# Peptides against a protein of PDB entry 4M9S, part 83

Target 1, 135 residues: chain A of PDB entry 4M9S
Amino acid sequence: SRGLVGVECITPYSYKSLAMALQRCVEVLSDEDRSALAFAVVMPPGVDIPVKLWSCVIPVDICSNEEEQLDDEVADRLKRLSKRGALLSGKRMPVLTFKIDHIIHMFLKHVVDAQTIANGISILEQRLLEIGNNN

## One batch from the design tools (peptide; made by RFdiffusion4, then SolubleMPNN)

Design b1_p22_1_s1 (from b1_p22_1, 10 letters changed)
Fold by OpenDDE base, seed 3:
Structure b1_p22_1_s1 (fold): chain B 135 residues (1-135), chain A 22 residues (1-22)
Amino acid sequence: as target 1 above (135 residues)
Amino acid sequence: SLSEEVARKLLESLKRFREELE
């Protein structure tokens, strides 16, 4: 068999137009949710990431001493973001995960300040390494 | 576990991302 014929999809929507729409969505977010979205830029697009790993970089104003409670709060923020446009996509089964779309990631990469990106990368990297060492 | 596997992939992606930004 010659296999499947490839299909090419062309979108008429410009990045500029989409960016403007996304900017409006971001502007109506709470400070907490907007901050969470900003740090989402450090995640690779199109990857289903467990909440536990999201909690390694998403800032929480009131930090709980219980790890489970922290994850729940992070999950709530991510859930809110997933309900606003296509900012995030959540999946409940088999494990609660969230992923960022490629287009959204490209948007964030250009609008999030460089210092926030750098800090997010450093924090996440450090915490991931620590988790690896503890296991 | 899923988290461990994803964590490993994230570390690799973060390295590439940092290099891209520099």
Scores: peptide ipSAE 0.618, ipTM 0.936, DockQ to the pose 0.039
Fold by OpenDDE base, seed 2:
Structure b1_p22_1_s1 (fold): chain B 135 residues (1-135), chain A 22 residues (1-22)
Amino acid sequence: as target 1 above (135 residues)
Amino acid sequence: SLSEEVARKLLESLKRFREELE
């Protein structure tokens, strides 16, 4: 398995209409999708990130170690998030990528607990370095 | 590859993000 299973967003945060709307969107998510959204905070906003790299931080518990299965599961979660307003935006061509915008990212910085962010950064860094070393 | 290029950018971004959190 990959990621930090069981970590979820903190939902009490709100200040104005936009934040409240986003909070409502988060609250209606499944635990798995909410967890995925939480870890999306570690991604830089405005960058189209390939699913392969998302899979380095999105928590997924899979029985198989097959990369394809992991990517598919991650992609499904990200797709669901992209259907919930402006949480994420996806591109299918030329490569399947997902992007978080600045507004959503700023929101997540406030509603995701600091420890989750720190852990997400650490695990993503480690996995990215491993990818670099293996290539 | 695209992933490799993005990965490089992510590493740089993560360093900055960590510094921001400190």
Scores: peptide ipSAE 0.617, ipTM 0.936, DockQ to the pose 0.034
Fold by OpenDDE base, seed 1:
Structure b1_p22_1_s1 (fold): chain B 135 residues (1-135), chain A 22 residues (1-22)
Amino acid sequence: as target 1 above (135 residues)
Amino acid sequence: SLSEEVARKLLESLKRFREELE
C-alpha cells in the first residue's frame, strides 16, 4: 500500500532566531500543508524525488484510493509548498519531482519532533520495500 | 525506472538518517 491516508501530523513549530524567516512561512500554512512539510524531513536534501515516492509518506485524505488521484493530491500540496517561501523546489521535466533544500531540511530537523521523524522514516521505508517487492 | 532507482537511494538514506537519530 501507499501513502498515509487520514493521517495528520501535529508538529510543534517554534520560533528560532536562525530560522525565523522560515518559521513565518510555516505559520501561515494550512494544517494539511504543514503536515506535508513535516514529513518532508524524511527525504534527503538535494535529491529530486518523484511524486510517486513523495506519496508514500505525505499524509493525504482523499475520497478515492486510486493511485493517480493520490499522486495528484500530493503534487498539489508539494506545489503549494514550493510557492511558499520556496520550501521545496519543483521540477516538471522530464518528470515531476520535488526537492528539499539543505537549509530547509536542517530547519525541519530542529522543528519537527523526533517521534514524527522516526515514524515518517519507518513508514516510508516500509512503503519503499513494498514497492520493491512488487516489481 | 527513475522511481525505482531513486527508491533504492532513499532506502540507503533512510538507514543513515535513522542511525543519526539514535
Scores: peptide ipSAE 0.617, ipTM 0.936, DockQ to the pose 0.034
Fold by OpenDDE base, seed 5:
Order: C-alpha cells, then sequence, then structure tokens
Structure b1_p22_1_s1 (fold): chain B 135 residues (1-135), chain A 22 residues (1-22)
C-alpha cells in the first residue's frame, strides 16, 4: 500500500470570509480527498506539477498489484479538488498538471499540523530522490 | 522531461520549506 495516514485540520481564521468559504469546501470533501488536500501543502504554490509527482505525496491506499493505477487514482482526487472552488487548478494540455494557489497554500500552512507537513516533506523528498536515481 | 525539471525545483522548494518549519 502507498500513501500517508489521513490528517485533520483546524483553522485559526474562523471569522474570516475566506476561511469560512474554505471550511465549507473542506467539510463536503470525502475523507480521502480531505487528506489529499492536507498533503498538498507540501507543494510550492503557483507551480504546475505533473500528476506523477503529486503521486509521490498524495496518500492513496492501493494494493501492490494496483500500483500502475496510482497516477489515475491521484489524478481523480486532484480533479475533484479542482472542482471545489480554488483548491487546485488543473491543466490538461500539453501535460496533465495541477497547481495549488498561493491563497490556499497559505491557508493550509496554518491549518495543517506542523509534524504532518514535516513528514510529508520528508516522504516527498525521499521519493523524488529515488526517481532521480532510477533515471 | 517536464517531470525531471519540476522534480529538481521541488527538491529545492522542499529544502526551503523544511527550513521555514524549523
Amino acid sequence: as target 1 above (135 residues)
Amino acid sequence: SLSEEVARKLLESLKRFREELE
């Protein structure tokens, strides 16, 4: 199985319009999509990131024999997130990529647990290095 | 490839992000 354990987020901006709007969006997400959103915080904002690289940090529980479907599953989650306000921005051409907005990223930095962020960074870094070594 | 280029940039970004968290 690939992926990370799910996490919960608490916002310190309860009375801000942006926070309220984001809370509504987050509340209607599935647990899986909410977890994916949490780990999106490790990505730099404003960068179009290929799904392959998203798959290095988005928590997806799949069997070993289904590893080839990882990118598809991750893409589906990211697509769902992109359909919920400004959580993510998807680009289909020329390569399927997703980007986290600066505003959303700032929000996530405040609501996602610091240790969770640190763990996500470590895992992503490790997997990126492995990809680089295997190429 | 695009993934390779972005991966390199991500590694640099992650380093900075980690330092920010410390």
Scores: peptide ipSAE 0.617, ipTM 0.937, DockQ to the pose 0.034

Design b1_p22_1_s2 (from b1_p22_1, 15 letters changed)
Fold by OpenDDE base, seed 4:
Formats: structure tokens, sequence, C-alpha cells
Structure b1_p22_1_s2 (fold): chain B 135 residues (1-135), chain A 22 residues (1-22)
């Protein structure tokens, strides 16, 4: 069974330089994509997460009644994020997954509002329980 | 499914993650 991977140590200099670069990437994002990126902090770094599970935490402005539509919208957002630097890494085979790197995760932990992180964790916990109960 | 497996793993470790972030 997998556990949450710990955060890697980064030198202060590397962090500062990378943080500046990442901030530039974040600034050009749409509000929707920036929100999606913020909630990516809830996921464990270095783990290939299926889109279905990303859909548990990524906020969608327009509520879709069909699960497939929700996943597609989330996937589109994650794809856009993956095209901007190394914010996310996508993998299509065998299942469409996205992962957040430790460096990006560390950045997000410092810039995302603490309440947002807490809310995201709570949402994920709730949704995961629902998935478990429906199986 | 992969999603179910990953979900199960996440459920087990989320409590620990919350303690680190909060």
Amino acid sequence: as target 1 above (135 residues)
Amino acid sequence: SLSEQVAAALRKSLAEYREKVE
C-alpha cells in the first residue's frame, strides 16, 4: 500500500529562484486554472493520481450532472497546468493520471492560504469516503 | 481499479498529511 511521500529538502537559494519562476507561471493563469493549482497542494507529491481522484478536490465552476463531464473538465484544467512549465506531469497510459512534483508542492504549501489547504483536505477526505462506500 | 487502490491508500494517509499541513 502507498503512503504519502515526504517533502524533499531544497536549498534556500534554489527555492527562491524556483519560487520566482513559479510565481510568474501562476500569474498568467486564469482564475479557474489558478484555483485548480491551489488545490493540487492537497495531493501527495510524486504520486500519479487518476483524474477521477483529482475531481474530488478540483473545484468546477459549472456543476455537471454526469461524472464523465466532470472528469473531462478537470482533465482539461490539469492538462493546461501541465503545459505551463512543470506545474503538473501528465501520463496517459495506462490510465490518465497527473502528479505534482515535490518542488511544486513545497511552493504551494508556502503560497496557498492555510484555510484553503484545510478545506481541500476535508473535501478530499469526504469524497474518498464516499467512493469507498459506493464500492 | 487503479482509482480505488489509490483512493484506499490516500484514505489511510490523509490524517497524517493533515497534521503536517495544519
Scores: peptide ipSAE 0.358, ipTM 0.856, DockQ to the pose 0.038
Fold by OpenDDE base, seed 1:
Structure b1_p22_1_s2 (fold): chain B 135 residues (1-135), chain A 22 residues (1-22)
Amino acid sequence: as target 1 above (135 residues)
Amino acid sequence: SLSEQVAAALRKSLAEYREKVE
């Protein structure tokens, strides 16, 4: 299995236009998509990240542990996020990747719980090692 | 693979990021 237990993204910043816009975007997300967005903070901004690696941190609630199904579910969530303005940027060619922009990343760093960030980093590190060890 | 290459880069990046957050 991949991903983390679902968490909420707290957005108390409503006094700035950008923060307000982002908060509105977050509020209309499903719990699962909001959780996915929260854990996007673990990724470095400005880097095109393959879906497979996103699946290492994005919480997934599916009945199957098949990698293909997990990646598809994660991709769907990321695609939805990418359609919400500047939350994520997707590239389809040559490989499907998603990127978090610096401004969004900075926003998330302030609104996502510090322990959640730390846990996400730890889990990602572990799973990346597993990928490396298996190859 | 691209994933492997990016994964290697991420491991390094995460170490640096962790130092900033913790």
Scores: peptide ipSAE 0.371, ipTM 0.862, DockQ to the pose 0.034
Fold by OpenDDE base, seed 2:
Structure b1_p22_1_s2 (fold): chain B 135 residues (1-135), chain A 22 residues (1-22)
Amino acid sequence: as target 1 above (135 residues)
Amino acid sequence: SLSEQVAAALRKSLAEYREKVE
């Protein structure tokens, strides 16, 4: 498995306009998609991030370490998030990327557990370093 | 690759982000 298994997004945010809408979007997500969204807070907003890098933080529960399988699972989750309240923005060309916008990112910073954010940052930093060292 | 380029940029960004959230 990759990422943090069993981590869920906490949504105690007050209801007002957009925040209320986002809260509802989060609540109807599956546990796995909600977890994926939670860790999206680790990414900087407005940046097109390749799926490979998303896979560094998005928790997936698969036995295989095949990169293609990992990326496919992550991509599916991110695609669902992009369709659900436009929580993410997907781009298929030239490579498959996803980005979180500033508004959603700001929302997540308030509703995602602080420990989850801290852990996600640490994991991403480590895995990014490993990617850099492998080439 | 694009991933490598973005990864390098993210490392810097994350360091700054961590300081803001801690």
Scores: peptide ipSAE 0.370, ipTM 0.861, DockQ to the pose 0.034
Fold by OpenDDE base, seed 5:
Formats: sequence, structure tokens, C-alpha cells
Structure b1_p22_1_s2 (fold): chain B 135 residues (1-135), chain A 22 residues (1-22)
Amino acid sequence: as target 1 above (135 residues)
Amino acid sequence: SLSEQVAAALRKSLAEYREKVE
């Protein structure tokens, strides 16, 4: 299981209109979706990322042993986030991908715990290597 | 595949990103 406890968000821009709006959006998310959003910070903004790669960093409380099921669960979370407006942008064709906007990414860099970011990057690096080795 | 291509690109950029965040 890769489940993580929900992340609290603290930002020095709490009184900025954009930050306040985003914070409100984050507050109404479930713990699972909020955690998923937090780990989106490890992805480069403006890039269409396949679900398979998102699954490398998105925590799942109940992780399936089947890779396909994991991807489906991750996709569902990302879809929910995309429905919350500008948090994520989903693209179904030709391949299901999600991307994080620069503004949202900038917000996350300030509100997500530094250790969480560092851990996420490390995990992603490791799993990307595994993908490369399995090819 | 798209995943492989993106993965390769990410591997190159993650080290730089880590340095910016840390």
C-alpha cells in the first residue's frame, strides 16, 4: 500500500486572491484526492503525462497487485481533480493523459511540504528507472 | 510508446527540478 495521510497546505500567499481560491478548492477535496494533488507537484507543468507515469507517484490507500487496476484508480482520482476546474487538464485522445498548469504547479510548490516533494521526486526517479529496465 | 518517451524526458529533467526544490 502506498497510502498517505492528507497533506495540510500552508502558503505565504494566503491573502492573494488566486491562492485563496485554490486553497478553497483544495479544502473541499477528499483526503485521497488532496494527496494526489499534492504529489502532482513532482510533475513538470504544461506536459501531458500518461496515467502510467502518474501512477508512479500518486499514492493509493488500497493498492492493487494488478498494474491495470492501479492505473484505473489513479485515473479516477485525476479525473476528479480535472473536474475541479484548473487543477488538472485531462486529454483522452490519442492516449489518456493529464497535465498540471504552471499556475497550479507554482501554488503547490509553496504549499506542499518540502520533504513530501523530495520524496515524490525520489520515488518517481526510481520507478522511471524500473520502467526503463523493463523495456 | 508515449510513456517511454515521456519517461525518458522526465529522467533528464527530474535531477534539475530536485535541485530547484531543495
Scores: peptide ipSAE 0.368, ipTM 0.862, DockQ to the pose 0.033

Design b1_p22_1_s3 (from b1_p22_1, 12 letters changed)
Fold by OpenDDE base, seed 3:
Structure b1_p22_1_s3 (fold): chain B 135 residues (1-135), chain A 22 residues (1-22)
Amino acid sequence: as target 1 above (135 residues)
Amino acid sequence: SLSKEVAEKLRKSLAEYRKKLE
C-alpha cells in the first residue's frame, strides 16, 4: 500500500453495540458539528492530521475570508468533537492536529451518505493539489 | 512543512480509498 495505514484495531465491543452508542452521541451534536464529523470519513484513520488539511474538507458557512480565521473556526469544531468521547483525538504539540479512530471511521463509512463521501474525496484531492503547488 | 508532507501522503491514501469505494 502506498497510502497511510494504521495498526489493526481490536475492540471487545460488537459493531452493533458500538454503532448504537455512537449514533446517540451524533444525535446530540449541532448540525454544523455533525456535518464536520461526517466529512471526517474522508480522512485516513489513525493519522494525526494538521488543522490546515482538515480545513480543506470541513465546510464552514460563515467565516472570514482570511485563512487563519478559517482554520480557527475549523479547529473549534474539531475541538468540540474531540470532547465527545472517542469521536476525535486532538493533539496540541508540536502542532495542532486531529485524528479519527479506526472504529469511528468504520462507523462513519456505514452511516455517512455515499455522495458526501465522494464529494469530500473530490474536494480534498483538489485542494491538496493546490497546497502542493502553492507551498 | 508538516502539512505539505502529510498532504502528499493523504493524496496517495485518497487514491486508494477512492478505488475501494468504486
Scores: peptide ipSAE 0.480, ipTM 0.900, DockQ to the pose 0.039
Fold by OpenDDE base, seed 2:
Structure b1_p22_1_s3 (fold): chain B 135 residues (1-135), chain A 22 residues (1-22)
Amino acid sequence: as target 1 above (135 residues)
Amino acid sequence: SLSKEVAEKLRKSLAEYRKKLE
């Protein structure tokens, strides 16, 4: 199966100005969407990432292991995030991709648990290796 | 594919990311 299973994100930090606003946005998210956002920190900022690759780190444990269903669920979460402030930017053509902004990425690096980041990196590295081997 | 191309870029980025976290 793809993604990280059973991970929940807690953001104990508060900031002033923009950072504070972002924290408020995070706090009103559902647990699932907040978790998805947390793992977005694994991605490099400013890069349009295909949904397939997002699905390597976004935790989806309620769907079947079929790639289409997993990708759809991930896409839905990312779409919701893209509609909440400037958390993510979606691009539909030519391929559905999502991008994390540099500012958001920096914010997440401060509020996401260090172990979560480390685990996310490891998982993504493994999944990318698999993708490379299968193509 | 686009995914493969981006995947390769991500691999490099992750390596750098890991170094920064050490």
Scores: peptide ipSAE 0.485, ipTM 0.903, DockQ to the pose 0.034
Fold by OpenDDE base, seed 4:
Structure b1_p22_1_s3 (fold): chain B 135 residues (1-135), chain A 22 residues (1-22)
Amino acid sequence: as target 1 above (135 residues)
Amino acid sequence: SLSKEVAEKLRKSLAEYRKKLE
């Protein structure tokens, strides 16, 4: 079966240094962008995820409940995150996707509270079922 | 669609992820 955490070879020093740098990046984020980043921990690392699926876990309470508008808002947040170093990497073609790398994912697993992770997984699982049933 | 394909992969991955958290 496919796991969510890939095997990486890093030294404790490298991880600590990167963690400190990442923490600084997180601290300067807006509350909404920081929240989006937190829920990115739910996604498996190294996978190009379409915005539609990101929209299943990224909390959006600013725009209307229109699906298209929700996707646009999520895309904007993910774009901002991708511009802040290696937090996310985006691809524009063939479909707009975003990917979290293994190192960032590992960082998030240590700093995001367990309840947030559990809730995110539950929400995503439910919404994925809905997508599967409606298509 | 790409989303459907990725969605199925995510479903499987999430199941494993949840088991690790429990």
Scores: peptide ipSAE 0.480, ipTM 0.899, DockQ to the pose 0.038
Fold by OpenDDE base, seed 5:
Structure b1_p22_1_s3 (fold): chain B 135 residues (1-135), chain A 22 residues (1-22)
Amino acid sequence: as target 1 above (135 residues)
Amino acid sequence: SLSKEVAEKLRKSLAEYRKKLE
């Protein structure tokens, strides 16, 4: 299933060194990568999550509707994010998964709109049920 | 599958997350 439409976030912690550093990292991202990072807040921190499940929440508006292509695009975005410091941690073996760290997750909870988070959770819950019922 | 297993765990986590947001 396709992810949500992309959104942007703004940090209220401009005086905190860690927040400033993270803000700088976020500012240099492309719009699509920044959007992907924003929706990563929906995922629980510290969990190795397969790309297929990431694709349920990460926005992909330009790519094909084919699930395989969507997963590839999502994987590419997550890979780019994993190369930007500690934004995400990738694991290639035995299965490609990505994990959001607690510190990054906490940061995102403060900068991503609460309604966006709530909507993302609801949509992800629905899509996870569908995966559970169909697979 | 791994996705199915993780999906079930996420479902539980999301329920707790939603409760904290409300």
Scores: peptide ipSAE 0.485, ipTM 0.904, DockQ to the pose 0.034

Design b1_p22_1_s4 (from b1_p22_1, 12 letters changed)
Fold by OpenDDE base, seed 3:
Structure b1_p22_1_s4 (fold): chain B 135 residues (1-135), chain A 22 residues (1-22)
Amino acid sequence: as target 1 above (135 residues)
Amino acid sequence: SLSEEVARALRESLRRFREELE
């Protein structure tokens, strides 16, 4: 059987125009969701990241000390982001994961506060090492 | 586990990202 002929699509939309649209989406977010989105910049684009790892960097103001509840709260925030302007893409099976798109990531690199990016990287690096050591 | 595998990859990606921002 002959494979499907791939169709290449070229988009004429500029990064600037898309950035403006994304900025509007960000402005209508709650403070909590906007904060979560900001820290999403530390994740590599195009990678399906398990919620457990997202919880290492996404800040939660009020949550239980139980790990499961923390993950659930983080998941809820990420789900909301995935429903607004395709800021994230979620998968439920086989494991709940979220992915940031390359375009969204590029946008965030330019609009997120530099200190936030630096802190996010540092926090995530530390948490990842701890996970490795606890196994 | 998936989380462990991704975590290892993330450590390397974060290092590269930090270098990119410097």
Scores: peptide ipSAE 0.534, ipTM 0.923, DockQ to the pose 0.037
Fold by OpenDDE base, seed 2:
Structure b1_p22_1_s4 (fold): chain B 135 residues (1-135), chain A 22 residues (1-22)
Amino acid sequence: as target 1 above (135 residues)
Amino acid sequence: SLSEEVARALRESLRRFREELE
């Protein structure tokens, strides 16, 4: 299954202290990376999620339907987010996974548009069912 | 696979999250 295509997100909220710092980090992200971070809100915090599953919800516009290409593009975005420190944590072994921290997740729940969250949940639910049915 | 296992857990998590948002 392909991820969302051409979705962008804006974080209009401001906070103090840690939240303010996070907001600043979000604001300096590229549109693509910001969108990826926005949709990360649908993932449960503290869980190492394989890239394959991230690709079900991270918005990526690819010219090919190759799953490998999709996963690579998603992985690149998630890697960039992980380089920001607290935004995501990556793990390479045994398989490449990423997880969102509870603090970041809590932040995102407040700054990501409700409709984006709802859509992301719906899409991910559907795609997870498809994975289950195909395997 | 790991993805399949996580996917099963995610389905339940997403259900709870959706309910939380409603």
Scores: peptide ipSAE 0.535, ipTM 0.923, DockQ to the pose 0.034
Fold by OpenDDE base, seed 4:
Structure b1_p22_1_s4 (fold): chain B 135 residues (1-135), chain A 22 residues (1-22)
Amino acid sequence: as target 1 above (135 residues)
Amino acid sequence: SLSEEVARALRESLRRFREELE
């Protein structure tokens, strides 16, 4: 339910064609959006994930501790990412969800810092456990 | 809820992902 503190994403990856295009897209993102994209790598590709679950791993530190505000801010970030080079795909019905494409996910696995990935997984696992225990 | 169902699936997915990174 709580977001992570923002972590900068380092993208030293350089490659031809699609990878190069993706790198350019990442470079023009704001720090906050780039951080959100970095942590998106922990999600399984091709799966429509509700915003509530995205909020468990997307770093947000500018909104209040209220869960509702957290979800809204996360949704805004994910929406911006979905509009930039199709980094994410959003669906509004039946509930607001976002998914990361397989190609994008493979790219992120190579350019996102390994420690960032590990931390994101650990935190998300913990948050999901808490959700499970509350049911 | 949808979130609960997806959360269950994610727990397993994350476990596998972590193992791949080790």
Scores: peptide ipSAE 0.533, ipTM 0.923, DockQ to the pose 0.034
Fold by OpenDDE base, seed 1:
Structure b1_p22_1_s4 (fold): chain B 135 residues (1-135), chain A 22 residues (1-22)
Amino acid sequence: as target 1 above (135 residues)
Amino acid sequence: SLSEEVARALRESLRRFREELE
C-alpha cells in the first residue's frame, strides 16, 4: 500500500527568528496543511517530485483507498501550500509535480522535530521500496 | 516512468539524508 491514510500528525514547530516571514506562513496553516508541510522536509530540495511520490509520505484521511483519490487529496494540500507564501513550487506540465526549494527546506530542517523527520524518511523509504518491488 | 525514475533517485537521497541526521 501507499501513503499514510488516516494518519493525523501533530507537528511540533519551533519557530526561529531568522525565518520570521516563513513562520508567519506556517502559523496560519490548518493542522492538516501544516502536517503536510512538515513531512515535505524529507524531500530533497530543488527536485520536481511527482504527486504519486508525495502521496507516499503526506498523511491524508480519504474516504476511499483508491490511489486516484489519494493523489487528488495530496495534490490539493500541496497546491494550497504552493499558494501560501510559495512554500512549494507546483508544475503542471508535463506531469503535475511539486518542488521544495533550498530555503524552505532549510527552514523545515530547523523547525520540524528530529523524530518526525526520521519517521518520515523511514516511511518514504519503505514505500519507495515497495514501488520498486512491484515493478 | 517518471515516477519510477525519480523514486530511484529519492532512495539514494533519503539514505544520504538519514546519514546526515545521525
Scores: peptide ipSAE 0.532, ipTM 0.922, DockQ to the pose 0.034

Design b1_p22_2_s1
Fold by OpenDDE base, seed 3:
Structure b1_p22_2_s1 (fold): chain B 135 residues (1-135), chain A 22 residues (1-22)
Amino acid sequence: as target 1 above (135 residues)
Amino acid sequence: DLSKAVAEALLASLKKYREQLS
């Protein structure tokens, strides 16, 4: 994806138009991908996040609980999102990472349910603490 | 471990984020 870094919003109209365009992109996503995108709002914008950490908050219900399969499924979802314009930006080297753009993050903060955001933060914090304690 | 380092940074960010949302 090209991302939206450097995009300047000059007028309220431009901002509204961008939000509408993003909403249209979200509407064509599968339920699973849309859910993944929703939880992306818990991540800080502009930071390259390893897939392992994304897997701490992106919900997966089909694959087994094995870490390898979980990470693969999460990666696939994030890859699909990265193909949808500037929703996410992925890097393959040196480590597979994804980041959310500031503009996309701002959009999600206003469209994702507040309780979902709060729950996502709580879940991510818990799992990050576990990683810190066990690894 | 990159993930561990990023995880620690994320924890700090999440704390600030929660404060902004409250």
Scores: peptide ipSAE 0.512, ipTM 0.913, DockQ to the pose 0.036
Fold by OpenDDE base, seed 5:
Structure b1_p22_2_s1 (fold): chain B 135 residues (1-135), chain A 22 residues (1-22)
Amino acid sequence: as target 1 above (135 residues)
Amino acid sequence: DLSKAVAEALLASLKKYREQLS
């Protein structure tokens, strides 16, 4: 599999109202979608990011290592997240992209383990450099 | 392509992000 290993999110977040609503949204997600959401914290908020780049950090356990299949699986997960409490926002044109909002990102920064974030950043950086070198 | 352009921007962003976390 490619990307980060799946991680379950446990939230010690104590912020009222919005945090509670977001927590409820997270709780009803599948384990796979929740894991994908966790690693979305690695991405900068407010940026439309192509699926190809999301695939560098979103963990996919059952999908083939084939890049085309990986992108499709990642896209499906991100699409589901976009339909669940607007955790992400997707655009189809000119290319398929997804964006995490600042509010959601702030929430994730508090509920995702710091080491997980750091590791995700490191892995993403490495893979982005590879893309730059190979393309 | 778009992915390459965004990737370059993300690299700079990630560096700042890591610095904020440390």
Scores: peptide ipSAE 0.516, ipTM 0.914, DockQ to the pose 0.034
Fold by OpenDDE base, seed 4:
Structure b1_p22_2_s1 (fold): chain B 135 residues (1-135), chain A 22 residues (1-22)
Amino acid sequence: as target 1 above (135 residues)
Amino acid sequence: DLSKAVAEALLASLKKYREQLS
């Protein structure tokens, strides 16, 4: 149920005008928000994901955040991302969820380090299995 | 709950995603 330790990922990328615009958006993010965006690449695009599941992969320093505040911290980061060039799409009803669009997801696949993606997938998979076993 | 249902779907997606990256 804990997030990953923050991993900063900054990789310049230029392909289309849209990609360049996205790159500029990424560059102005805080380190924390940029890391959150990077790990969003592990989520399937076009799916409304509950914050609880986002918290399984979004990096939050557990030394600086109480476990009980993890979901709130993750939600705040995702909310900020949703306001930055619509990097994410938030939905409040029926429960708070966030979704990554296909175009953003494709962009992230090109700019996020392969090892970061692999690690994120592994950690998320493990934590999802634990959720399944506990319910 | 919703999280559990979505979690199961995500597991399948992640497995497929990992295979694509390999």
Scores: peptide ipSAE 0.512, ipTM 0.914, DockQ to the pose 0.034
Fold by OpenDDE base, seed 2:
Structure b1_p22_2_s1 (fold): chain B 135 residues (1-135), chain A 22 residues (1-22)
Amino acid sequence: as target 1 above (135 residues)
Amino acid sequence: DLSKAVAEALLASLKKYREQLS
């Protein structure tokens, strides 16, 4: 399964009431990491999600057509996000997983474009169905 | 595997999420 290759979105994180608490953390992110954070909104909060499934929705620039390299790139982005407080929480055992915090998820729902969220959900559903059919 | 099991659960969650956004 491949992620959202070529998808770009602008998320200024301008929702005042919640953005103020997260502004400093978000501002120091690279464009790539900020984009990854934005698309994390499609995942249910508080659930440990394997990197393979994150790769179905995290947009990446074309670096490799190999799934293993794609997962590594996604993992690196998620790892960076997890180092910034409550944005994401990572676990390495039994497999590498990440989960989005409820508060962060609520913030993202207000600042990420609605169409972007809808598109992300649709693409993720498609990829998940493919996983189910191919296994 | 774990990914397949989680994927199935996610499908249900995504359906609910889409309904909430509508």
Scores: peptide ipSAE 0.512, ipTM 0.913, DockQ to the pose 0.034

